# Designs tried in a protein design run: peptides against a protein of PDB entry 9IZ0. Part 157

Target 1, 345 residues: chain A of PDB entry 9IZ0
Amino acid sequence: ITCLGSNGHTYKQLVKGGNDDLRQDAVMEQVFEQVNGFLRSYRKTSQRNLSMRTYKVIPLALKTGVIEWVQDTIPLGEYLDSAHKVYHPKEWSLSTCRKLIAEKQMEDLETRLKVYDLVCRHYRPVFRHFFLESYADPVQWFTTQTNYARSTAVASVLGHVLGLGDRHGQNILIDKTSGEVIHIDLGIAFEQGKKLPVPECVPFRLTRDVVDGMGITGVEGVFRRCMEFTLETLRREEDSLLSVLEVLRYDPLFSWLISPLRRMKKQKMQLENFNQPESGNITTDASRDPKIQRNNVSGESEAERAILKVRQKLSSTLSVEASVGELIRIAQDPSYLALMFCGWS

## One batch from the design tools (peptide; made by RFdiffusion4, then SolubleMPNN)

Design b2_p17_8_s3 (from b2_p17_8, 10 letters changed)
Fold by OpenDDE base, seed 4:
Structure b2_p17_8_s3 (fold): chain B 345 residues (1-345), chain A 17 residues (1-17)
Amino acid sequence: as target 1 above (345 residues)
Amino acid sequence: SLLEKLKELLKRLEEER
């Protein structure tokens, strides 16, 4: 839909219908706006214009809402698939890489590392080309690449602290004008990504292509320093951030847990991305409900656990530099990336 | 100028290192 704003400007909006609860996304965007307030108030972050790029989400019903249409964006994964075919036409397809990783998903870490390394050798990074292609002016190129590194740093720290999951290349948009990252589909937060069929084991997405987009310095310089300043701000504003999260504890509409339906949908999407349509009647025999003893852990106990984990991630036990250094190390560790659905790109 | 903008951007990068 296109809406006319009170300012006389027209805004495109996406009406999302179906089975997706937008309340989670709306709440996370509100948390990001509060964090953006902290980033604007702190000198080290405000001087760099550090922010989590947000978009408006208006939930209309349990399964329907309006999302701001982020103009001039592309999903990271869509760009990378297209660019890889252009720059590395002799390398493996994304589907081949996915298949090989999937075939070994139940194997030991050593086997998974070997397959990950093999995939990495046959699927090289290309994301630097986004900036080289899109920005012929050297100042625009440099500005947009810097904005990318800065926005990725903010999103990485905040994504870790809030335990944002499902950070695959389709849930990360690149703004073609600013170079900023925009995180979408925020319905997996507070480490609920660890409950996915392929558990998330990295603090944030820092794959080879995410790093390649940072240019010649990689993670060093802009990205690392912006992570440090962001984490320093969040540690300073810990009580304010926790107070915002405590308000959500009492929101009867907020879900601290991944819904079984969303988990099943993600499982199905993971499986469908592995199966070419061979005509096999996979009777989805819905009857194998594994009796995971639903210990009726009250939603309150999960909220308390989530808030405690946020507090633990904001702990000053390690320096900001040491904490950021460890996060960057873990996010790039092949032993974690080899366990991901798409850790190579 | 373009060169001044580039120098300012480089300076900001150095201040971010």
Scores: peptide ipSAE 0.021, ipTM 0.519, DockQ to the pose 0.012
Fold by OpenDDE base, seed 2:
Structure b2_p17_8_s3 (fold): chain B 345 residues (1-345), chain A 17 residues (1-17)
Amino acid sequence: as target 1 above (345 residues)
Amino acid sequence: SLLEKLKELLKRLEEER
């Protein structure tokens, strides 16, 4: 839908029907706005304009809402699939890589690591080309690549702290103007990604292509330091952040648990992506929800566990540098990435 | 190496920003 704003500007909007997740997305966007307030309050983060890129979500009804259409964006996964075909036309297709990983999904870690390494050798990183091809001016190139590394660092820390899941290449948009990342589909939070059919075992997405986009420094430079400054800010604002999350404990419409339907939908999408070549139309067919009686008592105990895990992730037992160092290590560890749905790109 | 010089240059440019 295209709406004319009261300011005379035309806004493209996505009307999404049949998804209970719009309220979870709206709540997570509100948490990101509060975190952006914290990032603006501290000199180290404010000086660098560190923020989580947000988008407007307006829930209109239980299964209906309006999502802001983020202009001038591309899904990371869409760009990478196109770029791999251009820059490495003799390498394996994304479908071939997915098939090989899928065929070994039930095998031991050693077998999965061997297949992951094989896929990695036949599917090399290309995301640096996004910046090189889009920005001919060296100052614009450097600025945009810096903005990418900064925004990825903020999203990585915040994604870890809030336990954001389902961070595949279609749920990460790249802003073509700024190079910033925009995370979408936020309905898998508080480590509920570990309950997916393929459990998420990395703190955030830091695959080889995500790192290749940071340029010649990789994770060493802008990205690492911006993670450190972001984590330092979140540790200082721990009580404020926990207070924001406690408000969600009392929201009867916020689900601290992944819905069985969302889990089944993600399972089906994972299975379909293994068996069919990507026809790029993810039609979100809203099949009829059975009335699952939400036991309210389970929601409070899960909220309390989620808040406790957030507090544990903000613990000052390790330095900021040590904590960030370990997060970066785990997020890049082949032993975890080989277990993921798409850990090679 | 040339790579280490470029990393250091990029690190300094980020420290100034």
Scores: peptide ipSAE 0.017, ipTM 0.496, DockQ to the pose 0.015
Fold by OpenDDE base, seed 5:
Structure b2_p17_8_s3 (fold): chain B 345 residues (1-345), chain A 17 residues (1-17)
Amino acid sequence: as target 1 above (345 residues)
Amino acid sequence: SLLEKLKELLKRLEEER
């Protein structure tokens, strides 16, 4: 939709309809705005302008709303598919790589590791080229690459703490002006990604291309340091963050569980990637909404478990440096990445 | 290495910001 603003400017808006609970996206964006308040109040994060990049979500109904169209962005996955064809035209296609990983999805870890390593040797990272192409001025190049590493660090810590799932390359936008990452489609939170047909086993997306975008230092520099400062801020503001999440416990419209319909849609997309993409308009006839009686008692118990898990992730049992070090290790570990959905790598 | 010197320079620049 194109809306005329009260200022006389036209704004493009994305209308999402269907089975995605846009209220969950709107609530997660409100949590991010509160966290951005904590990041602005703490010296170590404020001096670095650390923030989770947000967008406006206006829920119109439980399953319908208007999303702000973020201008001057590109999906990470769209850039990577295009750039890989340009810079590595002799390597395997993304479709070939996804097929090989998918064919081994039911095999043991050793077999999946061998296929993952084979794919990695024939599909090299290219995301450094985004910054080299877009920014001819060395100061702009360095500034935008720094903004990318900073925003990715904030999103990685906050995404781990809140248990954000479904962080595939189409759900991560890159701002072409600032280099910042924008996370979209927040309907899988509080570790509900572990309930997908292929369970998510990494804390956040730190694939080879995500690291390649950080430049020659990779994770060692701006990214690691900004993760440490972000986690230090969230640990300091633990009670404030938990109080924000407790307000959501009393929202009868907030779903702490992945919707059965969203799970089925993800399952279907994961299964259809085994067959050739017939461009069939999936008119899913929305008529059979099983009235899932939300037993209020089950929702409260899931909210309590989710809040307890957030508190556990904010535990000061390990240093900030040790906690960040372990998160970075796990997010890059081939033994975890080889278990991810074929569209993850 | 040149890489270590560059990492150290970038670390200092991030500490000064």
Scores: peptide ipSAE 0.018, ipTM 0.429, DockQ to the pose 0.015
Fold by OpenDDE base, seed 1:
Structure b2_p17_8_s3 (fold): chain B 345 residues (1-345), chain A 17 residues (1-17)
Amino acid sequence: as target 1 above (345 residues)
Amino acid sequence: SLLEKLKELLKRLEEER
């Protein structure tokens, strides 16, 4: 839809219909706006213009809403698939890599690590080329790569603290003008990604391509320092952040749990991305609903548990540097990346 | 020059420390 704004500008809007609760996205965007307030209040973050990029979400109903069309963006996964075909035309396709990882999904960690390493050798990082191709001026190149590393650092800290899940390459947009990352589809938060059919084991996405986009310094430069400054800011504003999250505890429409329907939809999408459509009528006998014991864990107790985990992640028991160091280590650990749906890119 | 612009950018990034 194209809307005419009160300012006389035309805005493209994405109308999302379906089983996705846009209210979850809208609430998470409000949390990010509050966090952006904190980031502007402190010198170390404000000087660097550190922010979580936000987009406007207007929920119209539980399953329908209007999303701001983020102009001049590309999904990270779309760019990487295209660029990999250009720069490494003799390497494996993304579909081949996905298939090999899927075929070993039920195997032991040692076998999964061997397959992950094999995939990594046949699917090399290319995300550096985004910046090299898009920006002919070296000042613009350096600025946009710096903005990428900064925005990725903010998103990584916030993604960890808020337990953002489903951070695949289609849910991460790159702004082609600024180089900043924009996270979309925020309805898996507070570690509900661990309840996915392929559990998320990393605190945030820090795959080889995500690192390759940071340039020659990788994580050991702008990224690490901006993670440290962001975490320092969030620790200072812990009570303010927790107060914002407590307001959500009383929102009867905010779900601290992944809906069974959304979980099943993500499961189906994961399976469909592995199955090339061989035309076999697999009658999905829907009858074996595993009795997930509906532990009627009251929505209140899950909210309380989520808030407690946020508080624990903001603990000052470790230094900012030690905490960030451990997060970066875990996010890059092959033992976790080999367990992911797409940990190689 | 481009090199001067890069040096100025680096200087600004160092002054931000």
Scores: peptide ipSAE 0.021, ipTM 0.519, DockQ to the pose 0.012

Design b2_p17_8_s4 (from b2_p17_8, 11 letters changed)
Fold by OpenDDE base, seed 3:
Structure b2_p17_8_s4 (fold): chain B 345 residues (1-345), chain A 17 residues (1-17)
Amino acid sequence: as target 1 above (345 residues)
Amino acid sequence: SLLDKLKELLEELEKKR
């Protein structure tokens, strides 16, 4: 839909209909705005303009709403597929890499690590080229690459703390003007990504291409330091963040669990990404709305478990530096990445 | 709405700081 704003500007808006609860996206965007308040109040984060980039979500009903179309953006996965063909035209296609990973999905960790290493050798990172090709001015290049590393650091800490899932290359937008990341489709949170057909086992997306965009310093530059300052701010504001999440505990419409329908949809999408599209008209008769008696008792217990996990992730038992160091290590560990879909890009 | 209660609770939390 295209809407004329009161300011005379025309805004393209995405109307989502169907089974996706846009209320989850709207709630997560509100949590991000609160966290952005904490980041603005704390000197170490405010001096660096650290923020989670947000987008406007207007839920119209339980399963319908309007999403702001973020102008001047590109999906990370769309850029990477195009750039890889340009910079590495003799390497394997994304489809070949996906096929090889899929063929070994049921094999042991050792076999999956060998295939992951093989794929990584035939599909090299290219995301550094986004900054080199888009920004001819050295000051603009350095500024946008710095903004990318900062925004990725904030999103990585928040993604870990809130247990954001489904962080594939189509759900991460790059702002072409600022270099900042914008996370979209926030309906998998509180570690519900572990309940996907391919379980998410990393705290956030820190694949080789995500690191390549940080330039020559990789994770050891702006990224690590900005993760540390973000985590320090969230630990300081723990009670305030938990109070925001406790209000969500009493929202009867907020789903702390991934819906069976969303799980099945992701299963189908994962299978379709591994199999060539055989044109089989599987008429999914989606008409059986299972009356999921949301036993209110089960939802409250899941909310309590989710809030407890957020508190545990904000624990001061380890230093900020040690905690960030361990998160970065796990997010880059081949033993985890080899178990995931597109862990090489 | 729950959003209004969230805003009101957040404004109360900001006033207690």
Scores: peptide ipSAE 0.000, ipTM 0.336, DockQ to the pose 0.015; fails the geometry check
Fold by OpenDDE base, seed 4:
Structure b2_p17_8_s4 (fold): chain B 345 residues (1-345), chain A 17 residues (1-17)
Amino acid sequence: as target 1 above (345 residues)
Amino acid sequence: SLLDKLKELLEELEKKR
């Protein structure tokens, strides 16, 4: 829909219907706005205009809502698929790469590493071209690439701390004007991504293409330093951040757990992305697992566990530099990326 | 290296913003 604002500007809005509860997205956006307040309050982060890009989510009902249409954006995965066909037309298709990774998903780590390496050799990074194509002016090019590295750093720290899952290339938008990343579909948080059919093993998305967009310095420039400043700010504001999350603990409408329906939807999307024909009725009668007693007690225990994990991730046991260094290492480790649905790009 | 100079330049540009 298109709405006319009181300021005379027209705003596109996405009406989302179906089975997705937009309340989780709305809550995570509120958490990001609070974190953006912390980032504005500290000199090291405010001087760099560090923020998590947010979008407005208005839940209207349990299954319907209005989402702000982020204008002038493209999904990272859509850009990468198109750019890869242009710059590397003799390399493997994304579908071929996905198929090979899927065919080996049940194999040992050594076999999965070999297939991941093989895919990486036949699907080279292209995301540097986004900035080169979109910004002919050197000042705009440098500004947008810097904004990309900064916003990716903030999103990476927040994504790790809050345990954001499902960070595939369709859930990361690139703002074509600013170069900033916008994370969407926030309904997998607090490490619930580890409960997906393909478990998430990385703290955030730092694939070869995500790094390629950072330019010649890769992670060893703006990105690393902005991660450090963001983590330093979050450690200082630990009690404030935990207090925000404690409010959610008492929200009876907030779900700390990934819904069975969302798991099934992700399982179907994974199977469809593997071009596996819809072979028969796995009517997984979601009615029949008697052990998902929706005991309110289980929700409170999961909230407490989630908050404890956030606290643990904000621990000052390691320096900021050591913590960021380890996060960057793990996020780029082939031993983790080879286990992911799309770890190569 | 050229990379180190580029890192320093990027650091200086980040300090001026």
Scores: peptide ipSAE 0.006, ipTM 0.362, DockQ to the pose 0.014
Fold by OpenDDE base, seed 5:
Structure b2_p17_8_s4 (fold): chain B 345 residues (1-345), chain A 17 residues (1-17)
Amino acid sequence: as target 1 above (345 residues)
Amino acid sequence: SLLDKLKELLEELEKKR
């Protein structure tokens, strides 16, 4: 929809309706605003302008709401599909790669690794070209690539700590002005992505194209250092972050679990995306949610378990450098990426 | 709303720092 603001300007707004828990998105955006407060208070993060990019969510009645349309953005997956056709027109299509990975989804790890390696050899990274095409000035190019690496580092740490799932290329927007990443569709959190039909097994998205966008240093520069400073800040603010999450424990309407309908919708979208190009706004008329009486006792136990996992991820048992090193290793491990829906780009 | 309770608790946390 397009709204006329009180300032006389027109704003595009996305209306989401149905089974998308926009209350969860709105809550996660409030958690991000608080984390941004912590990042502004500490010298190491403030000097680098580290932040999680946020967007406005207005929850309405009955799981409906209005989301701010982030202007001047492109989905990462949309850019990568278009750029790959331009720069590597003789390589495999995204649909061919998806099909080959899907055909081996039920096979052993060794077979899945062989297919993943085969796909990787026929679908090369291109995301560096986003910065080279968009920014002719070397200072703007370097600044935007630095902003990308910084914002990706913050999102990677925070996404791991909060257990954000469903981090595919359509749920990650790139700001064309700043180079920053904007994470959308936050309805899979607290490791509920492990309950998807294709379980998420990486802590965050750090595929070959995500790394290619960081330039010649890859993960070994701005990205790693900004992950370390972000994790150091979150460890210092553990009690504050946990206190924010405890507020959610007392909301009987907050879902610590993926809804069965959202799980089925994501399952159907994953299955449909194996066979057709992504162009269809499928308004699925998913009408009557059966009133599953959520026993309050089950919600509290899942909240407690989620908060305990956040605390465990903020543990100071390992150094910040060792913890970040292990997260980067796991996020790039072919043994995990070969198990993902789209681990090659 | 939950959002308002979250804001209030966050403002209380900011006042304690």
Scores: peptide ipSAE 0.005, ipTM 0.359, DockQ to the pose 0.016
Fold by OpenDDE base, seed 2:
Structure b2_p17_8_s4 (fold): chain B 345 residues (1-345), chain A 17 residues (1-17)
Amino acid sequence: as target 1 above (345 residues)
Amino acid sequence: SLLDKLKELLEELEKKR
């Protein structure tokens, strides 16, 4: 839909029907707004304009709401598929890569690593071209690549701390004007991504293409330093962040667990995306609620466990530098990426 | 709502800064 604002500007809005998750998205966006307040309050993060890019979510009913349409964006996965065809036309298609990974999904880690390496050799990174093709001016190129590395660093730390899942290339938008990343579809949080049919084993998305977008320095430049400053800020504001999360404990409608329906939908979409190369918007009309026995795990016990995990991730047991170093290592580890749905791009 | 409680808490946290 298109809305006329009180300021006379026209805004595109996405109306989502049938998704139970808009309330979770709205809550996570408010947590991000609070974190952005922390980042503005500290000199090290404020001087770099570090922020998580947010979008407005207005839940209207249990299954209906309005989401702000982020203008001038492209999904990372859409750009990468198009760019790979242009810059590496002799390499394997995304469908070929997905097929080879899927055929070995039930095999041992050694076999999966061999297939992952084979795929990586025939599907090279291209995301650096986003900045080179979009920005002819060297100052704009450098500025947008810097903004990308900064925004990715904030999203990586915050995504790890909050346990954001489902961070595939369609749920990460790139702002074509600023180079910043926008994370969408926040319905998998607090490590519930580990309960997906393909478990999420990485703290955040740091695939070869995500790194290629950072330029020649890769993770060792702006990205690492901005992760360090972001984590330092979150550790200082631990009590404030935990207090925000404690409010969620008292909402009986906030699901600290992945919905079985959402899990099944994601399972189906993953299986369909292995068999069909085109990322078609499958509006699956999931009308039949199977009587899934609600295992009465008290929502309070899962909230308490989630908050405890957030506290553990903010622990000062390791230095900021050591913690960031380990997160970057794990996020790039082939032993984890080879187990992921699309760990090669 | 949760959203209202979250807003109230955020406003309280902002007042403490």
Scores: peptide ipSAE 0.000, ipTM 0.367, DockQ to the pose 0.017

